# Designs tried in a protein design run: peptides against a protein of PDB entry 5OOQ. Part 207

Target 1, 227 residues: chain A of PDB entry 5OOQ
Amino acid sequence: YREDVRQVVTHPANALSFLQPGRLVEISVNGKDNYGWGAVVDFAKRINKRNPSAVYTDHESYIVNVVVNTMYIDSPVNLLKPFNPTLPEGIRPAEEGEKSICAVIPITLDSIKSIGNLRLYMPKDIRASGQKETVGKSLREVNRRFPDGIPVLDPVKNMKIEDEDFLKLMKKIDVLNTKLSSNPLTNSMRLEELYGKYSRKHDLHEDMKQLKRKISESQAVIQLDDL

## One batch from the design tools (peptide; made by RFdiffusion4, then SolubleMPNN)

Design b2_p29_6_s3 (from b2_p29_6, 15 letters changed)
Fold by OpenDDE base, seed 5:
Structure b2_p29_6_s3 (fold): chain B 227 residues (1-227), chain A 29 residues (1-29)
Amino acid sequence: as target 1 above (227 residues)
Amino acid sequence: SVKVEVLGEGIKEDDTDLQRYLDFFKEYQ
């Protein structure tokens, strides 16, 4: 049921406004590679230069660059391509007992497990020597301070998701979590239907344009403060 | 030192997570 909430939370219409530089996000790639909590560097709309006609799902339509401190030390990080979420073979998190390094990896929104309510102040140039490691140290310290997990944004209170269909979805999930007699399969199907209704209710194209404008305005304000 | 900021209002002062954040922020501001 948490997956259904995740689908709504990580939808571009909701997530992008919370992917400011330094935002902490929990990362899981391909449902298997758990990198833990990382820090957002930036994001961009996914463009396939080789196949301009490529159509991506909503959750795959944006690429988010994130700093992780859990990359396996022998991963071929030099093969990483900026804004290419198709990771080279061998790119994986360190297993228990293995050494890890810091890396910037491109991920899709679908690879975001959770969005935290914390933001790190990021270096101006994350690709400069030593800067990723600095962020990595900060991530370790944050994790140390939050042994029970980094606080996650509340979809309603923090993210201000007030869509009626989403609220119905949340209510359904809450009811299902409290009632042991519910059929998981039937409930999952119903949740998918509710998510579908939510998605259809929104003009995603127009919503994204509006969101991009808001993000740009916010970034402009930040830049002015940095000057 | 790397600073952190809470970007998500609504955390109550009695919240354990907020207290942890405050402890961190005081040390690493």
Scores: peptide ipSAE 0.118, ipTM 0.629, DockQ to the pose 0.142; fails the geometry check
Fold by OpenDDE base, seed 2:
Structure b2_p29_6_s3 (fold): chain B 227 residues (1-227), chain A 29 residues (1-29)
Amino acid sequence: as target 1 above (227 residues)
Amino acid sequence: SVKVEVLGEGIKEDDTDLQRYLDFFKEYQ
């Protein structure tokens, strides 16, 4: 059921407004490669230049660029293509005992495990030499300060997800957590149905436009405050 | 020092440790 909540939280209609530069997100690529907590650089709608008619799922329709400090040192990072979430073979997090480096990875929303309630102050030009490493140091410091883990945004209290179907989903999860469900599969299907209803209620195109505007406005305010 | 902004509201008051950390980050802004 954690996955069902994750699906709602990482849906474009909910997630994009919280993917400001510096937002901490927990990254798991393809459910296998855990990079830990990284910092959002930016995001963009996924566009296939070769096939403009390509249709992506909601969770694959945006690319998020994230700084990670856990990239395996011998990973072929030079093969990373901007705005291409299909990572080259060999791109992986460092294992125990291996050295890591900082890298900017393009990921989909589906690769976000959690969205943190913290935001780093990001360098103006992350592409400049040494800036990724600066962010990497900041990430290490944050992790040091939060040994029990970086706090995750509350979907209701922080993200203000007030959709009735989502609330029903959350209530069901709570009930299931308290009750050893004899039929996890049925419950999972029901949760998926609720998510489906939620997603159908949202015009993702309009929601994304509104979110982009809100993000832009928020960034402007931050910039004004930083001046 | 790492500059961090806390963007989350409604952290449970009962999580004293979390609140302590959040307060720390606010003070160093």
Scores: peptide ipSAE 0.031, ipTM 0.592, DockQ to the pose 0.151; fails the geometry check
Fold by OpenDDE base, seed 4:
Structure b2_p29_6_s3 (fold): chain B 227 residues (1-227), chain A 29 residues (1-29)
Amino acid sequence: as target 1 above (227 residues)
Amino acid sequence: SVKVEVLGEGIKEDDTDLQRYLDFFKEYQ
């Protein structure tokens, strides 16, 4: 169901109106390269100059240029071609412990995992020296301010997707989430949370018992010395 | 200074995220 929602949200008919410069989007390229949240620079309809008759799927028919701050530092970013979503080999996000840099990457709509509720004020010329780094700094600050994640656009409330089938899908998801929230697993997570709280209380209680025992033992020793 | 705009309708005042937004904007306005 999440993928179904993503397909609808990232469809050009729905997504393009929310891909203003500075819009935060979560990026996953080829289902494996997660760049995290980036900022939209611009978008354009995908045109194959070599093959004008090339037909792309709806989700591949537009190129979105996005600033990311998670590009691996040794990635061949100089080989990136504007409006070419076929990324050169070696273009990848930094792994844990690796250094990252800011880069503008061209992606398709299919590479958008989610669209955020936030928009950065973008520099007038993102290609100017230092401007993408400014955006990168902004992205870091946003991530710092939202440790639980950047809020995602609500497809119905924010994006106003009124497709009947989609609304039915969303209702099904809500029902499932409600059922999942009523599900023993949610009870188990509540049980885990309760167990975590209980375990913390129990650990505190055990610590208090141990402390009381130590105090009692120390008092007993003092009483023994006073006889 | 980082300037950010919230572009979403229906953010409720009781939303923890709204407070985060406000805090963010307060520091960077």
Scores: peptide ipSAE 0.079, ipTM 0.611, DockQ to the pose 0.166; fails the geometry check
Fold by OpenDDE base, seed 1:
Structure b2_p29_6_s3 (fold): chain B 227 residues (1-227), chain A 29 residues (1-29)
Amino acid sequence: as target 1 above (227 residues)
Amino acid sequence: SVKVEVLGEGIKEDDTDLQRYLDFFKEYQ
């Protein structure tokens, strides 16, 4: 369900209005490279000049440049190209005990794990010498102030996502979270598996509709088992 | 000084997060 929510939240129709310069976003590249919270520099629609007919998924159709302060120091950051989300080999976050540096990395919307409630005041020219380090210091301070994590935007209350299917999904998640608090592991994994299988084939709207159906079916099964 | 802006609605006054925001802004103002 968390992934389902993330898919909706990070969809261009919802996310782009919250990707102002300085917006804090939690970054996970390829589901494995966790850079933590970074700050949005800018974004642009992904255009392939070599292949103008290239069709990208909604979540890959925009490139977001973000400042991170967790880049491994020996990463080949000089090979990073703005608005090129294909990261060079060796670009990774620092592990425990490794030194990190600040870097601007281009990511897709799919690499956004969460969108925060906070926005940093960004330098006018982030690419100027020392400016990304200034943002890096700001990020460290924010993280220090929020040891339990930076507050995440509420999809409904903050982002004003009013899609009926999404609202139903959220209600189901709430019910499941309430039920999962009693037996959390089995039902969440099944829903994630179901969503993962279907999300590749359908647009967000159809995915949500199918997810709703599956949740309804799952709830029916749970109700039958509890009877 | 680190400057941040809260860009979210519906934060309650009794919310611990709001207090953290306020504390942060107070220190860096």
Scores: peptide ipSAE 0.095, ipTM 0.603, DockQ to the pose 0.151; fails the geometry check

Design b2_p29_6_s4 (from b2_p29_6, 13 letters changed)
Fold by OpenDDE base, seed 5:
Structure b2_p29_6_s4 (fold): chain B 227 residues (1-227), chain A 29 residues (1-29)
Amino acid sequence: as target 1 above (227 residues)
Amino acid sequence: SVHIEELAEGIKEDDTDLELYLEFYEYYK
């Protein structure tokens, strides 16, 4: 249900009021490039100058500019285009052992994994020399102060999301979280291994089901040809 | 199909582990 929560939280109707300058957001671009926590510069409604009639999904209808301090040093940051969330090839976060730099990247709401309950003081002109690096230092300091993770905005208490279906979802998640935390296996070093095994088993079962369906369909076709 | 079934059967599970799996599946869905 994490994705369901994320979809609601990052919907424009809920997220935009919390995307003030300096707001911390956890960034995952295209579900693969994890930049970690960045700081919001600003946001704007996505406009296609070449096709004004372009229709975007709600989660792709806004562009958020964010400062990250995890950009791979050799990324072609010069190719970044303002208001273009489609990042050039080679734009990626630094991997372990690689050097990183600060950069401002345009992202969609769909690239927000979490919205933090913290705001940084933002320079007036983030594009001025050295300003991105200043924000980068602040981000490092925040991460140092919160080794267990940056606090996330509570969708209900902080964001005041009052949708009944969403509230039911949150209650269900809370119950499940309580059950998981109380399970003796939660603290087991084998938990990840066990989960991985079951996940794989589930996938295999689904594959089997699909294969059986295909076989059945093929047999049906053969029978029709014999008629 | 047989090969996939054999692979799936090789994964041992008990009731406790299965319950935890289901909870994880629902939570992380």
Scores: peptide ipSAE 0.006, ipTM 0.250, DockQ to the pose 0.029
Fold by OpenDDE base, seed 3:
Structure b2_p29_6_s4 (fold): chain B 227 residues (1-227), chain A 29 residues (1-29)
Amino acid sequence: as target 1 above (227 residues)
Amino acid sequence: SVHIEELAEGIKEDDTDLELYLEFYEYYK
């Protein structure tokens, strides 16, 4: 159920509007490498220059650059390629007892575990000397101030995900959390169906929103010409 | 420090969509 919610929250149609520079995100790469909370630098649509016809899933179709302060110190960070979410071998978070450094890593939306309800000030030039470390210090300070965890965006209240199917999903999750005696397999199948319906509706809403933007832009151009 | 705590308390009390902007630059001078 948590995964179903995560899939909805991290879908481009919902997530991208909240991935402003400085936005805190909790990062787990490939479900194994937990970097903890990082800060968004920017994001871009994933483009394969070698294979322009490459088709990515919705959750893999964007690359998010994030500053983390938990990179293992001996990781080959020099091998990191901008806008390549396939991380080189040896790129990993520091384990207990190991030293860590700050790094900018490219991740997919699928690597976002949660989106925080906080934004850090993001330097204009993160590549300048000392800027990553400044963000790293800020991340440490935030973690210190929120020992019980960084507040997460509420999908309904904050992200305004008001899709009926999603709301039903959330209600079902609440019921299931309350009723631990229910068959988890039957409930998972129903949740998957609801998520599928929600995803389709969301895609339609995004298409509509894009069309409305194009219409608005065209109208703005016409108004400028009439002036 | 006081401003962040006030903002954090505001987030706990108000179910409102309060995007908290933390400007850390002024505190580390």
Scores: peptide ipSAE 0.027, ipTM 0.437, DockQ to the pose 0.030
Fold by OpenDDE base, seed 2:
Structure b2_p29_6_s4 (fold): chain B 227 residues (1-227), chain A 29 residues (1-29)
Amino acid sequence: as target 1 above (227 residues)
Amino acid sequence: SVHIEELAEGIKEDDTDLELYLEFYEYYK
């Protein structure tokens, strides 16, 4: 259900109007690389110069540039290509105990885990020396002020998503959450086991999605070579 | 694409977003 909500929220018809400069977004690239909360710089429709006829899915049809403060310090950030969401090998978030740096990375809408109900002040020229680090400091301050998590936009109250099927989904989730919170099993070892199984299933599903994307990308490249 | 970007910029910010934006703006100003 959470993934279904995410798919609706991150659809261009809903998300783009909330991707103003400075908007906080939670970033997970390829379902594995969690950068945490970053700040939106800008976005643009994805254009493939090599294949102008390329058709992207709705969630891959836009590129969002975001500032993150969790980039691994030894990542080859110089190899990042503007408006290319296919990140070079070695671009990853810092692990525990590793040093991190600020970077601007291009992502697709599919890499947005959640959209925050907060906006940072965004410098006019983020590429100027020291500007990304300034945003990085702001991100740290926000995380400090919200130790229990950054507030997420309410899809109905804030984003005004009024699709009937979506509203039914949200109502179902609310009912389930109420039942879960009222259930004595919520604190039981059984919930941890169930959550563990669910998490594993989710991970497997994400891995499968990644593989499908890689296959699709590989096929697209092959078609270009055959022309 | 340009029209969508303009629309995104023109959307009224929630009051909460504006307040936090202003707080950070004042800090960096």
Scores: peptide ipSAE 0.026, ipTM 0.458, DockQ to the pose 0.020; fails the geometry check
Fold by OpenDDE base, seed 4:
Structure b2_p29_6_s4 (fold): chain B 227 residues (1-227), chain A 29 residues (1-29)
Amino acid sequence: as target 1 above (227 residues)
Amino acid sequence: SVHIEELAEGIKEDDTDLELYLEFYEYYK
């Protein structure tokens, strides 16, 4: 259900109006590369100059440029192409013990894990010397101020998503959330085991999803080569 | 296990809802 909510929230019809410069977004590229919270620079409709007739899914139809402060220092950031969400090999967040740098990366809406209820001041020219680092410092400060997590936009109260099915979904989630605190499972030593099984299942599904995406991308490339 | 079923009885939801419950566990642990 979390993924269902994410799909609705990150749909262009809902998300774009909240992707103002400086908007905080939580970034996960391809469900594996977690950059944490970044700040929106801008967004644009995805255009393929090589194939103007290319059709993208709703969640892949826009490119969002975001500043992150978690880029691995030895990532080949010079190979990043503007408005190309297909990131070069080696572009990844820093792992524990690794040094990170600030970078602007292009992502799709599908790479947005959540939209924060906060906006940073965004410099007019993020490419100017020192500007990314300024935003990076602000991101660190925000993370310091919110050690338990950055507030997320409420899909109903803040984003005003009023779809009936979505409202029913949200209500159901609220009910389950209420039950979580009162349910005997919460204090069960077996809960960790159950969660472990769930987590493995979830990871498997995500892997399958990624594989399907790769297949689709490969097919698209083949189609282009056949033209 | 029987123990898990007994503990989960209070949820009174289908398997999908149980998975949703477990998703929230990540947030609260």
Scores: peptide ipSAE 0.014, ipTM 0.237, DockQ to the pose 0.044

Design b2_p29_7_s1 (from b2_p29_7, 11 letters changed)
Fold by OpenDDE base, seed 2:
Structure b2_p29_7_s1 (fold): chain B 227 residues (1-227), chain A 29 residues (1-29)
Amino acid sequence: as target 1 above (227 residues)
Amino acid sequence: SEYVVYYDLVNKEKIVIDTETGEETVLKL
């Protein structure tokens, strides 16, 4: 059920408008590498320069650059390629007892576990020397302030996902969470079906175009305010 | 002093933390 909600929340049509610089997101790469909460640097549409006709799934169609402070210190971070979400072997979060460093990693939307309601004040140039560490310090402080975890955006109240099928999904999840006695498999299948219906009913591509416009407008306003 | 600044966009708050003292200032936006 959580995965079904995550799929909707992290869909470009819903997620991108909340991926402002400094937005906190919970990161899990390949379903196994949990980096915890990181801060969004920026995002871009995934473009394959070698194969411009490459088609990506919606959740893989964007690259989000995030600062994490949980990178294993001996990870080959020098092998990280900008805008390549396929991370080199050995890139992993630090385990218990291991030292960690700050790193910027490119991830797909599919690697976002949760979107937080918090946004860090980010350095203007994250690639400048020492700036990643500054963000890392900020992340540590925020985590200290939220020992129970960073507050997650409410998909309905905060993200304003008002799709009827999604609302039905959420209601079903609530009912299922309350009625843990029901067959988890049957419930999961129903949730997958609802998500499928949601995905089919929405021209998510058109929604993305509208979202891009809103993002561009918002960025323009921010730039105007910075000027 | 070093400061950490973050925004709670749901509650519309700006939080400023003095990392040396731990003092937190909350400003409503």
Scores: peptide ipSAE 0.478, ipTM 0.909, DockQ to the pose 0.628; fails the geometry check
Fold by OpenDDE base, seed 5:
Structure b2_p29_7_s1 (fold): chain B 227 residues (1-227), chain A 29 residues (1-29)
Amino acid sequence: as target 1 above (227 residues)
Amino acid sequence: SEYVVYYDLVNKEKIVIDTETGEETVLKL
């Protein structure tokens, strides 16, 4: 049930406006590598220089760079390529009993499990020596302050996703969650159908394009003020 | 003292934590 909500929340049309530097996001890569909560550095539209005609799904069309403090210490972090979400073999979170380090990893929107309410104050140059570790300390402290988990953005109240079909989906999820005693498979299939219908009815691509323009304009204004 | 600073964008608060003492200061934005 959470996956259907996640698909909508992490869609570029909804997510990008909440991926400011320092925004906390919960990260799961390939559905198996859970890095926990990390901090957004930046994001960019995914461009394949080798194959400009490559078509990415909406959830794979952007790359988000995030600082994590749960990288396994012996991971080959030197092999990480900026803006390449295909992580080298051996890049993984530390398991229980293993030591971890801070790292910046490129992920897709599809690797975002949750978007948090919180935003860290980020160093200006995250690549400078010691800066990742500073963010790592901040992450540890925040996690300590929220033992029950970092607060997650409410899709309706906070993200202002007020689409009628989405609201219907959310209501359906709520009903299904209350009826969790019923057949989970039937419920999941129905949710997938609802999401499919939602995706087909709404031209999210156009909405994304408009949002991207707005973000770019806003960034340009900020850059002008920094100049 | 080392400080951790984060913002709660929903509640519009700035939180400053003294990592040595654990003291938290909340500022409204």
Scores: peptide ipSAE 0.530, ipTM 0.925, DockQ to the pose 0.637
Fold by OpenDDE base, seed 1:
Order: C-alpha cells, then structure tokens, then sequence
Structure b2_p29_7_s1 (fold): chain B 227 residues (1-227), chain A 29 residues (1-29)
C-alpha cells in the first residue's frame, strides 16, 4: 500500500514541483540499493538522443541528479554520467562497516522512496571540487538532527494532491491499515486500478503546463526566503 | 565557523546550525 502511494507521489505531475535544488529525497535504486536521504541537484526530462522516439514510463521520463553521502568508497564513481540513470556495475551504497564517499548519482523518479519537507542550502556549483563533500556534511548534520528520520511530505496536506481517485486510494489504505483483509491480492489489485485511473486522467501537456507554473511559484517563494 | 543551512518548507522555517557549537537557530519565514 505504501508503494501505491509512492507511485502517485513520485509521478512527474506531483513530484517535480518539489524537486528543487537541495530538496531532500530518500533514495532506493532498484528497490535494493538504499542510499538514504540525498539532496536534489537538478532534474531534466529524459531525452534519448539515439532514439528520439523512445517512450519512457512516467516514472522513468525524468532524471534527477542527487547528492548522496553513502556511496561505497570503492565504487567506480568516475564512470557516473550526469543524466544517465543506468548506473555502472559496482555503484552501490556502503554497507555496514564500509567507508562511504559523496557522489552525485542520476536516478529516475521511481528511485525516490520519499520526498522530505527539508531543503538544503546548496552550493552554486555542486560539480566544483569539494562541493559534494560540503553537501555531504550538511546531510550528516540534518540526519543527526532527525534521529527518527527526516519528515516526509504529506501527499494531501503538503503536496496538495486532491485527485478524487487518489483520495479514494488513501482512504482505502487507511481502511486496510485498520482492517487487514484476508485477501491482500484483491486489495492490491484495487489499489492498482485506482492508481491507473488517476494516471490516465492526467494529460502530459496540461500537466507540464501546470507543473511549470507550480515550479515557478515554488522557486519564487524559495528565492524570497534566501534573501 | 561552518554552518549548515536548511529550510523546512512545510513549517516555513530557516534553520541554521553551527557545526562547531551545535547551536541551532530557527528563523520563521
């Protein structure tokens, strides 16, 4: 059920307006590689130069560059390419007892586990020498301040997702959390159906226009706060 | 002094942490 919510939250129509530079996001690549909380650098629509006709799923249609401070030290980070979410072999988070380094990794929206309430003040040029480490220090400090985890955006209250099908989804999740049904498969199918209905109601062009407006508004508010 | 600055966009707060002292300053936005 959390996955169904995650799918809606990380949909471009909802997520992109919250992926400002410095926004904290919880990162899990392929559901296995947990990097913890990282900071957004930037994002871009995924473009395949070799195949311009390539159609990506909604969750794979954007690439988000994020700073993580949990990269395994012996990972081939030099092979990382901005905006290429196909990570080289050996790119992984440090395990317990291993040393970690800071790195910028490109991820898809599908690799976002959660979007946080917090936004770091980011260096102007994260690619400059030493800047990733600065962000890494900031991440460590923030994590220290939130031992129970970084606060996650409320999809309804904070993200203002008011789609009727999503609200129905949330209500069903609440009911299911209180009443564990004997048939989890049926419940999951219903949730997928609701998500499908939600997704189909969104027109990409109209969504992008609205998204651009929301991004602009959000950025304007943040810029005022930086003064 | 090294500072960590972050914003709580829900609570509309700017948080400044002095990493040397650990002192936290919260500014309402």
Amino acid sequence: as target 1 above (227 residues)
Amino acid sequence: SEYVVYYDLVNKEKIVIDTETGEETVLKL
Scores: peptide ipSAE 0.480, ipTM 0.909, DockQ to the pose 0.624
Fold by OpenDDE base, seed 3:
Structure b2_p29_7_s1 (fold): chain B 227 residues (1-227), chain A 29 residues (1-29)
Amino acid sequence: as target 1 above (227 residues)
Amino acid sequence: SEYVVYYDLVNKEKIVIDTETGEETVLKL
């Protein structure tokens, strides 16, 4: 059921308006490489220069650049390609007892575990020497202030996801969390059906055009607050 | 002093932390 909510939250129609520079997101690549909380640099629509006709799933159709402070120190970060979410072999988080460094990595929306309430003040030029380390220091300080974890956006109250089928999904999850003593397998199948109904009702193409406009407007407002 | 600045967009707050002293200043937006 948590995965069903994550699929809705990380869909382009819902997620992109909250991926402003400095927004904190929790990152898990390929379901196994947990980088923890990172800061969004920017995002772009995924374009394959070698195959312009390539079709990606909704959750793989955008690339998000994020600063992480948990990269293994001996990872081949020099092999990272901008706007290529297929990470080179050896790119991984530091394990317990290993040293970590700051890095900018390209990820897909599918690699976002959660979107936080918090946004860091970001350096103007993240590519300049030492700037990613500055973000890394900020991430460490924020994590210290939130020992129980960074607050996650409420999909309904904060993200304003008002789809009827999604609301039904959320209500069912609440009921299941209180009644988890009964048959979990039957309940999981019903949750998948509700997610499927939500996905089919939204015409994502028109929603994306409107969203791009809202993103530009939102970014402008945030820049004004930083002045 | 080195400062860390972040925004809580839900509570509409600006948080400024002095990393040397640990002092936190919360400003309502």
Scores: peptide ipSAE 0.528, ipTM 0.923, DockQ to the pose 0.637

